Peptides against a protein of PDB entry 3PUK. Designs and how they scored, part 49

Target 1, 227 residues: chain A of PDB entry 3PUK
Amino acid sequence: ERGLKSVVWRKIKTAVFDDCRKEGEWKIMLLDEFTTKLLSSCCKMTDLLEEGITVIENIYKNREPVRQMKALYFISPTPKSVDCFLRDFGSKSEKKYKAAYIYFTDFCPDSLFNKIKASCSKSIRRCKEINISFIPQESQVYTLDVPDAFYYCYSPDPSNASRKEVVMEAMAEQIVTVCATLDENPGVRYKSKPLDNASKLAQLVEKKLEDYYKIDEKGLIKGKTQS

## One batch from the design tools (peptide)

Design b1_p24_1_s4 (made by RFdiffusion4, then SolubleMPNN; from b1_p24_1, 15 letters changed)
Fold by OpenDDE base, seed 3:
Order: C-alpha cells, then structure tokens, then sequence
Structure b1_p24_1_s4 (fold): chain B 227 residues (1-227), chain A 24 residues (1-24)
C-alpha cells in the first residue's frame, strides 16, 4: 500500500519496534482502545510477530503475569491507560512483567508522567512519544480521536464555548501529528473571519506546526509546502 | 522554550537516566 496506512505503519515500525528491538527477544504488547484501532488499521498480526511481539493484550483487562517477559506498552496518554499500566507495576507483588517499554501516541501530560516516574521508574526501560493520534482510513483520509468534535465545534449553545476550544486544540494537535507522520509542513490556507471555526483551527495548526518543526528529530526546520 | 521543547527535554532526560541505571 502506498497510502497513509503504509506511512503510519512505517512510522510505528521505526519509532516503536526498532527502538526497543533486541535480538532474540519476544515481548508482550499492551494496547488500549485507540492503539488497537490504530494497529488494526495499518498492520496484521503476522506483521507484529515479525517485529518480536508474541501476544497482544488489552491493557484494560485482567491479565496473567508473565514475569519473565518484557512488555511493550503502546498506549494513549490518558488517565485510564496510565492507571492500568501503574497497576501492572505499582507494587512488587503486582508486577506482571519483567520490565516495560512505554510508547505514547501523543504528548503525555506532566501530571501523568510524574505519576509514572514516581511509581514505576525502576521498571521502565524506555518512555517515548511517537505522536500518532489519528486513524488512517484511506490513502489520503484519516480520522481524529477527538470525542464529540463535531458536536462541540458546531454547537450553537454558547455554554459549549469552553469545550469547543479544548476540542479544537486537540484537533489541531492531531492534525500536526498527521503532518509529522507524513513528513509534511503544509502551508495552511484560509480566509480569516471572526468566529470562523475553520479559520481558528487553521491558525492553531499553523502555530503548532511551527513549534513542532523547530525541534524535529532531525534538528531541521522544514519549509512550508502546499498540501 | 516552547511547551513542546520542554516536554521533549524532560522525556530525553528521563530516558538518559534510565540508561544510566541499566548500566549500574
């Protein structure tokens, strides 16, 4: 596949699997709801086996300890997913795996990150953010993981204004992750009008893109291109 | 320093600390 799905898979392979790969070592991979959907959209189980994953487990479910194996957590930086991780390593008696490699799909809030460091730092071998917060649907189509985005953005109720801003911020962030994944720095085009949601979103995206590419992994500032 | 830069810095520092501990 030459589309977005292939690009996403390549990104995950490089950023996650290659990052923690050790010769002859198998890992258990823990997924949450979002990452389950993400991986299912861009790879097969056979692909994961080739990457050294023996089994996939749902982080939300009760699981039997496999203390001789290391675990790869590919999860969203949410309180729910983080809490499940903490339960796996929170105490010596509760430690389910030998060690943990953590890969977040997005930036982890300081509060959650600090909680992890305080509770489970000795069990962690890697903690990385890979910045993939979207689901590839088609070659050029993706969906954002922003609950009720349409409802809040287009709600006529002024009481939803605060939530609208939060949603738009989240959308902008995820759009930037798409661009980063595609290695694109698009020149955002819009006609600025007051109270125009599209214009506001475009501005947020543009600002975040600038911030991202200032500190990209290659240390390069990429020029804007038409998308 | 942007928020993004700050976060990356903290994460990198954490990973470096992990590496040091593994070598001990």
Amino acid sequence: as target 1 above (227 residues)
Amino acid sequence: MSELERQHKLLNEFNEEIKKKEKE
Scores: peptide ipSAE 0.366, ipTM 0.854, DockQ to the pose 0.606
Fold by OpenDDE base, seed 4:
Structure b1_p24_1_s4 (fold): chain B 227 residues (1-227), chain A 24 residues (1-24)
Amino acid sequence: as target 1 above (227 residues)
Amino acid sequence: MSELERQHKLLNEFNEEIKKKEKE
């Protein structure tokens, strides 16, 4: 069976690098915290060089302009990352790079997307969501990047109910990204807990899986598989 | 149409617009 790391790399290669590759062209790649971890988990610097990446930069840091080169932004659809992108291209005279290819690890909220379109449309050559928002650890092991997930999911405080729902939604989305990456539509299994969080999460995952495959397979939902 | 489908549609439209501009 395929290792998750290799699967993730192949997905990134196909969805990101192959999508924007031009022969003989080098790009600067901008990463955020999550995508730094993601790429570090599934590839080497030499792999990135082979994909036409000359240098990797942290999107959160101040960077010197390289106006003759195009930039590949592989980032999470967060306000922080998006704001950093916008700063790079917010002014024509102050553009840090020649143009931008943007690849989000997850679905970009409308608010952020609209903000990008309003301010930087002319600088963008591609904007794509690749739906990889997890970190592969082992062949079949991954970690979810949902802050305080444990705390909110298991908090007995009713005041955290709203936050718990948000967290569960995020977790469900990330689980779906794993399934999508592996090209699997699993039957969801869970152990019931007193707080019924597992059941709720399972339902969310099932729903999101359905939605994903409806879109990706032209309305064809794959049968349940085992993961 | 699900929210996800809507988002994909919007993104596709945006990319199509980009392509059109590049061809002009």
Scores: peptide ipSAE 0.369, ipTM 0.856, DockQ to the pose 0.600
Fold by OpenDDE base, seed 2:
Order: C-alpha cells, then structure tokens, then sequence
Structure b1_p24_1_s4 (fold): chain B 227 residues (1-227), chain A 24 residues (1-24)
C-alpha cells in the first residue's frame, strides 16, 4: 500500500470527485502545474476516468471551447491560475465550458476570491478549498511546492527578506495541509543550523496548527499527536 | 474568530448562495 499516496488520493476522491459527482455526467478537468504533479503522484488516468473525467487539460494553455460540458477546476489559488479561469468564463458570450466546479488546493486569498465572485459567479456550481498543498513521494515522505523556496530561504541578499517571509508562510501552510490530510497534530521537531529558517518555520507551523485544531467540527479541542 | 474560521464562513456562504440560485 502506498501510505501517504493512498491517503491523498482518498482525500481527493472524497473532497473533489464525490463532491461534484453526478450520475452519467462527464467533466473536463483543468489542472495547473501543481495539481498535475499532485495527481500524477497518487493516481492513474484510469482512476480519473472512473471518477467521470473524460479529458484533462492544462489551464495555462489555450484550449478549444467545449461548451456542452462542465469543467472541474482543480487548481492552486494563485493569480495565474485564477486569471486563466477568469478568461474561460469572464465573457458571457464566449464561455469555454457549460459551468465550473472549482476546488482550490489551499486557502484562496480574499482578493482572488472576490475577483472570482465579481466576474463569473453565475458560472460556478461549487467552490471549495480542500487543503492539499504537498506532493506525496513515499508512504511517509512528501515535498512542498513553493516556487524558489530554496533560493529565498538560503539567499544571503537582504533584499529578499520580505520574500523569504512569504515563502516561509507558504511552506508552513503546506505543512499544515499535510497534518490536516493525515488528521494529525504533531509536535514539531527541527534543527536550526546552519540557518534559523527551521526555527522560524517551526514557529509558523505551530501557530497555524493551533489555529486549525483549535476547534474541531464537533467543537472539541484536539490534542497533539505523536508523529 | 480566527482567519481560518472567517474564510470557511465566507466559502460556506458563497456555496449557499450558489445553491439558492440553482433552485430558483
């Protein structure tokens, strides 16, 4: 069994495919760079076919309209991906698809969310955040997808300090999504050498975990687990 | 209310609005 990969797939199946499933209905699925990697890591094309996906398209590429079919957007909440979505539905007369189901891999910033609502709310049938912002590699191994994370975290250039903070915030969010996916609230362990980045990241993770696990769906406080 | 709770609330409200529009 593929441990973490299986967990991730099960999460996607439940949170995305089961959520928008309609009997006998096929959808086109739009992916961005991250979600392409994510799905490739935990499923096969045959799995997607079983979930009612007929075709997978890259959201960044020019695509021919398929106006009779609904589209499932499984994308990151980034300006680039959102802009591509808006281009598909921004024009009332030239919608590429019949309607859209949107599933974000992480929290969508208010600015982007408001932009979506203002531009194409009538075309949207569902908008949900599923909080999966990591790539499973092995049973207990995952990688984070933060652009230029290494560069900014280890850059000696003081001009990158602000960007470093943004990157660390993004990394912390992704780590929390792993915990959420695994339903665990681990104690964070780290080594701070040679840089203090690990310590800073750990603090961010702890803070975010506290926020996430403060109150569960039943209003109960969750305790920390060993991981 | 935490930022997380606020965001969840907004999404839920939006989805409820969608459902209402589909039924009308």
Amino acid sequence: as target 1 above (227 residues)
Amino acid sequence: MSELERQHKLLNEFNEEIKKKEKE
Scores: peptide ipSAE 0.364, ipTM 0.855, DockQ to the pose 0.496
Fold by OpenDDE base, seed 1:
Structure b1_p24_1_s4 (fold): chain B 227 residues (1-227), chain A 24 residues (1-24)
Amino acid sequence: as target 1 above (227 residues)
Amino acid sequence: MSELERQHKLLNEFNEEIKKKEKE
C-alpha cells in the first residue's frame, strides 16, 4: 500500500530506527505531543517493538531513570521539548539514560541546537533532522499542526499581519515536509478566494520546494510533477 | 550556501565529531 501512512512509517523506519539500530539493543523512546500523534497515526506498538523499542515515554512527564538503557528522542525542535531533553542529561548526577539519539521532526533552530551542544554533547550519539511535520489521516490526506492558524489567517485586525505571515510560513514548511516524505515536487494548485491567503501560501510552498530540491540529499534537481 | 544547506552541514559536522569521540 502506497498510502501516506505507509510512506510516513517507512520514512521513520529508515530515517530513525534503521539509523540507530544496534543488534540486540533495546531503547527507550521519548516522544512529545506531536510525535505521539504522528506515530499513533502510522504504526502500532507491535511495530515499535520490532524496531527495538521496549517502552515509550512522554518527554514532558517525570520519568524514573533507566541508566543502563539508551534513549531515542523523537521530538519536535521546540523549546519545550528541548528543555525536557536537557533536563534528562544536563547534569551527570541527573542523567536519566545511558545515552541519547535525537531525531527532530523538522529543522532545529540554531539557538536550540547550540544549547544542546553546549550542555549535553557528551551524552549524544546521534542528532538528525527528518522532514515529517504532519499527521497522516488517510491515504492522501494529512493534517498540519499550526496552532491558531485559522484565527490569524482570517483575522480582520491589521495588527495580526505579522503573525499571519509567521503562520503561513509554518504551514508552508509542513507542506514541504509532506512533499519531501513522498519524494514529490508538485505543481501547486489553488482556487482563488476573496482573500489572498491561498495565493500567498502557494507562493511560499513553491519557493520552499525549490529551495529543498536544489539541495536534495542526493544532489538531484527534480522537475515539477502534477499533484 | 542556503540556510538549509548550512543547517545540514552543521548537523553533519556534529555527528562526525560524535563518531570521532566514540572511537577514542
Scores: peptide ipSAE 0.368, ipTM 0.856, DockQ to the pose 0.554

Design b1_p24_2 (made by RFdiffusion4)
Fold by OpenDDE base, seed 3:
Structure b1_p24_2 (fold): chain B 227 residues (1-227), chain A 24 residues (1-24)
Amino acid sequence: as target 1 above (227 residues)
Amino acid sequence: STKTVSFELIEEFLPFIAELVKKL
């Protein structure tokens, strides 16, 4: 049993593949750097074939058009990934695929969402946000990948203090996605480390968990998970 | 007992990762 990996896979299957599945239809799937790592951690190529994916392509690379097939974009809500999508379906160029299904791994900023709506609305069949911004490593362990996190968290330069806070906020948000995926509102434990990074991160996570679980999807208040 | 999440900021090669462990 894969534990966390199996939970993550089931969430992706339900939120992404089942949502856009059509009998007898094959899709091309476009992945970015994060989602490539995510899927590789929790499924096999054979699993993706069973879900109706014929080919996996890197969204950042130049690709030949396959105009008769629909494309499934499973990507992070970043300017880079969104820009690549826009190049595939932008109004100023010939679209590469028949239509697009877009699934973001996290909440898409309004600026990016509006940019997509303004240029590609007619080509998009689905545009949804899921809440999985972590990589499962084993049954009880997962990892976060935040750009430049190490540099800013451990920078000796005081001028990087503000950026360090931004990075830690991003990490905390990803941790909350793990808890949400597992439907858990746990207590947070940490070990004291130099620069008090663990303590700061713990505080951010606790705050974000409180905010997230004030009202769940059904409008219910959820307290701390107990065992 | 309460479920807890323990975590540690760890650099293992590149990229930097944050490791979290769920305790049940």
Scores: peptide ipSAE 0.007, ipTM 0.393, DockQ to the pose 0.101; fails the geometry check
Fold by OpenDDE base, seed 2:
Structure b1_p24_2 (fold): chain B 227 residues (1-227), chain A 24 residues (1-24)
Amino acid sequence: as target 1 above (227 residues)
Amino acid sequence: STKTVSFELIEEFLPFIAELVKKL
């Protein structure tokens, strides 16, 4: 089997780079913290050059306008990243780039999407969601990006129970993206540890897998993977 | 039989690191 890194790269190439590819066109790519880590885990700069990326910029940093070039935003659907995008295109007179292609690593909340649409619709050539919200480490190992996850998952304070649930849901969603990336709808098992976090997470993942595979991103219905 | 994915969660880093193991 192909390593998880190669699978992730292939998915990004297909879902992002191939989708916005225009022959002879170079783009500036804007990354946030998560997508920087993601791409660093599964590709090299040379790979990005081959995909028509000339420069990579951090979306959080102040950047000089390059008005003659289109920008590819590969970012997480967070208020922070979206706000940075809006700063680049929010003013008609102060557009930093010629146009934008936006690819979110996960489902973009309607509130954020509507905000983008209302302010920058004319500047956007593409706005799509892909389902890659994890960082591959090894062939079968991945990391998740959930703020404060460690604190809430291991907090002995009962007052954090509600936030722990939110964190668990976020992790489950990201784990489902692993399965989706691998094109798998598996049965879920876990190794139990002293804490019940694994059990809770497994249940959430199973539920979210069921929801996800009612209809996939291509409108295909997929049952559980048979063996 | 249904393919099974086993989640091996590293307790020390549960929220950040997980291992996906496919079991047939």
Scores: peptide ipSAE 0.008, ipTM 0.401, DockQ to the pose 0.116; fails the geometry check
Fold by OpenDDE base, seed 4:
Structure b1_p24_2 (fold): chain B 227 residues (1-227), chain A 24 residues (1-24)
Amino acid sequence: as target 1 above (227 residues)
Amino acid sequence: STKTVSFELIEEFLPFIAELVKKL
């Protein structure tokens, strides 16, 4: 009965906005391609205003400094997005914003994290991972952001087998973020076409769910939710 | 009367549909 969009918004509100909220303070929010789509799918500009966001900027674009305001970076943990962040704060003399709050949509690799820590640690007030790597479309429908997924999943070329596996893993990881967002460890069902892709994905999801809940923040193992 | 909630993966650019099933 609870719409996925509302759940996602609530998760973002609690994990991001409530975490960095200061009474009477306005922030500039920096988004990348994925988070732009994500927020567009589950909230309105009025919602963001209520959360203390005055302006939304694209992290990939050249932006004028607003040195008196703090910046909220809601971005994917990609080299591209991280590099853009680093450009904003890499120079001590020309920081674009007063300070930064960084919220990654997924696990940030240590390499990227260390790069941030080494160059911009003094400017960062928060750095967290919220683990939302999907876009809600409908109440119970979501999409994944995996480049070339269609191509590799349908490729008859055996040379693409390794890449197909990588894509499948990426999809599985994103599906797990849906489950994590919902705080569920569901049974996985699939509709398969003549290809075994659905079965493979299901297995990957199940495995990753098990791993996720084994090593969750509380160290608790959640059992599968039986239908 | 077990209520099951199904979450569907949109098939756009995917060869299959994944369904997440949870018991309410």
Scores: peptide ipSAE 0.018, ipTM 0.431, DockQ to the pose 0.093
Fold by OpenDDE base, seed 5:
Structure b1_p24_2 (fold): chain B 227 residues (1-227), chain A 24 residues (1-24)
Amino acid sequence: as target 1 above (227 residues)
Amino acid sequence: STKTVSFELIEEFLPFIAELVKKL
């Protein structure tokens, strides 16, 4: 059996690198905070070189233009990352690269997607969501990237109730991406003592799994995993 | 065997978080 890291790498290779690969072409890859951690967890620089990446740049930094090269943006669908992308292509004078391939780690909100289309659609060769929003740690261990999750989940302040729900939704989405990456549709179990946070999260995950596996990317219905 | 995903939050940290929230 292959570990979670290898599965994640294979998915990135097929969904991102194979999708935009051209023979003899090198690209600059732009990463944000999350995707830097993600790639660091499942590949080496030598692997990226084999996939046609010559250099890796931080999307948050002000970078020098390399106008003769295309850029591969592997980023999370956040306002911060999208704004940085838009700065690279927002004007003809500010265009840093020849063209862009954008791969989001999760579902991109329509508001952000429309903002991209309105400003720099002509520079974009591909825009795709690959649905990997977790960090593989070992064969069966992963971590989630939900800021302030611990704070809101355990906050006794009633004013944080709405934010707690948002955090729970985000956690549930990331758990579903793990299942999707592994091609699993498991039953959900939980321990809820003394609080009901685990129960609430379990319910959200179950609902999202049902929604996700109604129709897969190939248009097939997937049942619950039995093993 | 049936595959499952199980969840358990670390509830023992609740008192510490509660204290921090009260101070903020």
Scores: peptide ipSAE 0.024, ipTM 0.413, DockQ to the pose 0.035; fails the geometry check

Design b1_p24_2_s1 (made by RFdiffusion4, then SolubleMPNN; from b1_p24_2, 9 letters changed)
Fold by OpenDDE base, seed 4:
Structure b1_p24_2_s1 (fold): chain B 227 residues (1-227), chain A 24 residues (1-24)
Amino acid sequence: as target 1 above (227 residues)
Amino acid sequence: SSTTVPFSFIEELLPEISELLKKL
């Protein structure tokens, strides 16, 4: 029943916790809305304690400095989450934590990455993308964080066409993270039909899968940045 | 506001993944 949850947890454990683990070291973990849901779906607080997390904080909230501790940011690569991170490390006087490990749930756009690098490079010990942008519900079910996806996909209103494309793109990206999490590059099957949502989505997924694995093979993923 | 993706959808579009998911 919880096979996918276990896979997701194992992936997070390997990609995040094992990656920054130091013996005897405790960290504060900063989460955003998505990663809060993600971790809640696949682990317990006791699991996080075992991984060296002493406390969990919401990145969007005002937090007291804990300057002696390192922070583990497990966040989405969004302007909002990045801006919150930058506030934590933007100035020496405002530095809330000793150092930061950043793990993004998906590919961080260069614009955001450069912004981080320019402002906080000295404080960052690790920056990595782990490519998990879905919520496991059970072994065979996951949730995409795409607001109103079905509404726009099936809207007969032509005015929603642009938004439909956006949501399909977002869905495709997140579906690819499922594949990546499972370490699989599946063949996409679809019947090519014009204006078929399933066909369009399938095409997007296929393309993104190709791009993802092609980039991975070339070692072009910037997800292993250290500073 | 999130979108739940049913297994049936995966089966249709990503059969190889669906097979893997069935084994979990």
Scores: peptide ipSAE 0.022, ipTM 0.636, DockQ to the pose 0.413
Fold by OpenDDE base, seed 3:
Structure b1_p24_2_s1 (fold): chain B 227 residues (1-227), chain A 24 residues (1-24)
Amino acid sequence: as target 1 above (227 residues)
Amino acid sequence: SSTTVPFSFIEELLPEISELLKKL
């Protein structure tokens, strides 16, 4: 059995911790709401200590500067998390840490990426997207983090149709990230339901799987990387 | 509000994917 939690942890370890690890160097790690839940689901504090993390801090909270240490930001590509990062490094006189390594859990929109590049490029040692947007609940079970997903999927109100599409696309993307993490490209089958939710979601997942593995077969590098 | 969608929801909609995940 291929434990999903262990697979997720292994991916984070290789994509994040091994990528920025330096012998004898300790880092402060900054987490947001999603990555706090993610790490809590697949590792222990002792695991993080072994990876060279001395302190874990919430990115949303005011924090005292530790100017002699580098910071590892493992965060979602949201305006809120990015704005908190920018407050840490936006001013030369007010830098909270020595330097930053940034790892996003998903694709970072160009608007946010450009905002970071314009303000903090000199302080950033690494910036990557690692594409993990789900939370493993048990060895083979996961949850999708989609705001108001249940409400919009089952809403009888026609005014919610546009939001329902957005939610379904977000769910499809996260399902594909699970498949990618497991290195699986399954066939997609759905149950017939009174609503077209299953059919629509199935179509979205199928299309996104095709797109993902088509790119992978071409040997193209996934995500954005900046040093 | 933030809502998490459990695996059971995906199982309901996409049983083939759910069965694959259970085999792993």
Scores: peptide ipSAE 0.032, ipTM 0.574, DockQ to the pose 0.606; fails the geometry check
Fold by OpenDDE base, seed 2:
Structure b1_p24_2_s1 (fold): chain B 227 residues (1-227), chain A 24 residues (1-24)
Amino acid sequence: as target 1 above (227 residues)
Amino acid sequence: SSTTVPFSFIEELLPEISELLKKL
């Protein structure tokens, strides 16, 4: 398929599968809720087989050990997903897999990263951030996965202000990942809306774009692109 | 509960971003 889905798939293929590929080696892939949706939106099981994935498992579920196989974790950098990973490798006697490759869909907080390093460093062969936090719906359509985004963004209750900020931050980050995936640094404009959501989101996006494009993944400085 | 923010939401708030995506 053309468009955003193919771009996303290509990025996952290069950033994840090509990075950990070993000739003749099959891996078990562990997915969380977001990455299940993500992969379902942009690839088929046959595509994953071609990339050396034999079985897909849900990271949240109890799983039987397959100690002879390495595991590919493609997960969100959340406490829930990280905790599930840690359970798989937290005990030497209870390791579910031979080794782990970890690819996060977004920036992993230092607290989570340090927790992983402290407990499972010997089992980890890769640990990288891919920066894909959106789901392509159509060739030109994407969605953001943010818990209770609409509720908090449009809540008139001032008690939700702190959570609204967290949601807006998450949304901004995901928007930036779209831009990064497309290799674009657009100007940010917004429509005036109630509760100043557009203005706040725009400011967050603009700041994050600026930060991201100071130095790209290859160490190159990029300028602002034309809209 | 979790919610998925559709493209239309971004289109409403940040039209420049939405227009960028439409170039695909």
Scores: peptide ipSAE 0.026, ipTM 0.555, DockQ to the pose 0.772
Fold by OpenDDE base, seed 5:
Structure b1_p24_2_s1 (fold): chain B 227 residues (1-227), chain A 24 residues (1-24)
Amino acid sequence: as target 1 above (227 residues)
Amino acid sequence: SSTTVPFSFIEELLPEISELLKKL
């Protein structure tokens, strides 16, 4: 089964679970809204148990401390998710877990990263970005999780221009993560439409692909994949 | 509330990328 779901699962298994695996050790996994959807789309609870996850918890909810267990945070690099993490480890006396492994689904802004370093560095065993910010719906179908994307992309209101740019950038980033996950560097083409949305998105995707594939995960330059 | 952008939206904007991804 070479479907997108299996590729995504394999990537998560390699980048997250294999990276923090210790023989005989069980972890609590903390998920946010996006990663809950992501894992639900590409694995079962039995798969997570096989990877050493005993319990899944929502990072946004109040949780009872389990101080003897390490926590695996698989979360998006958002202020909300980061703030919830910081609440779990912000004070020495109130640490909810023994230690943390943090895996971000995408690039973590320096502002958030610095905030984590300043408050919780001693509790963190790993902090990595794995570049998976899309949801596989079917074997070859994916969706992007971008709030109000359709509304801002097609809004005639000039006051929404700044939000449209943010949305376009977020969409472009997620598209690039799909390409990266599939190990593809496609040529970017778009059809002309009355609105500049396709052109703008294409330019963003192209730029981000170029930046990403300057040095791949193996330190090799990848050429464009001819479609 | 995070809204999910359907794959069809990407197909509309970047059809060649979408077709490439469907062949993988």
Scores: peptide ipSAE 0.042, ipTM 0.678, DockQ to the pose 0.733

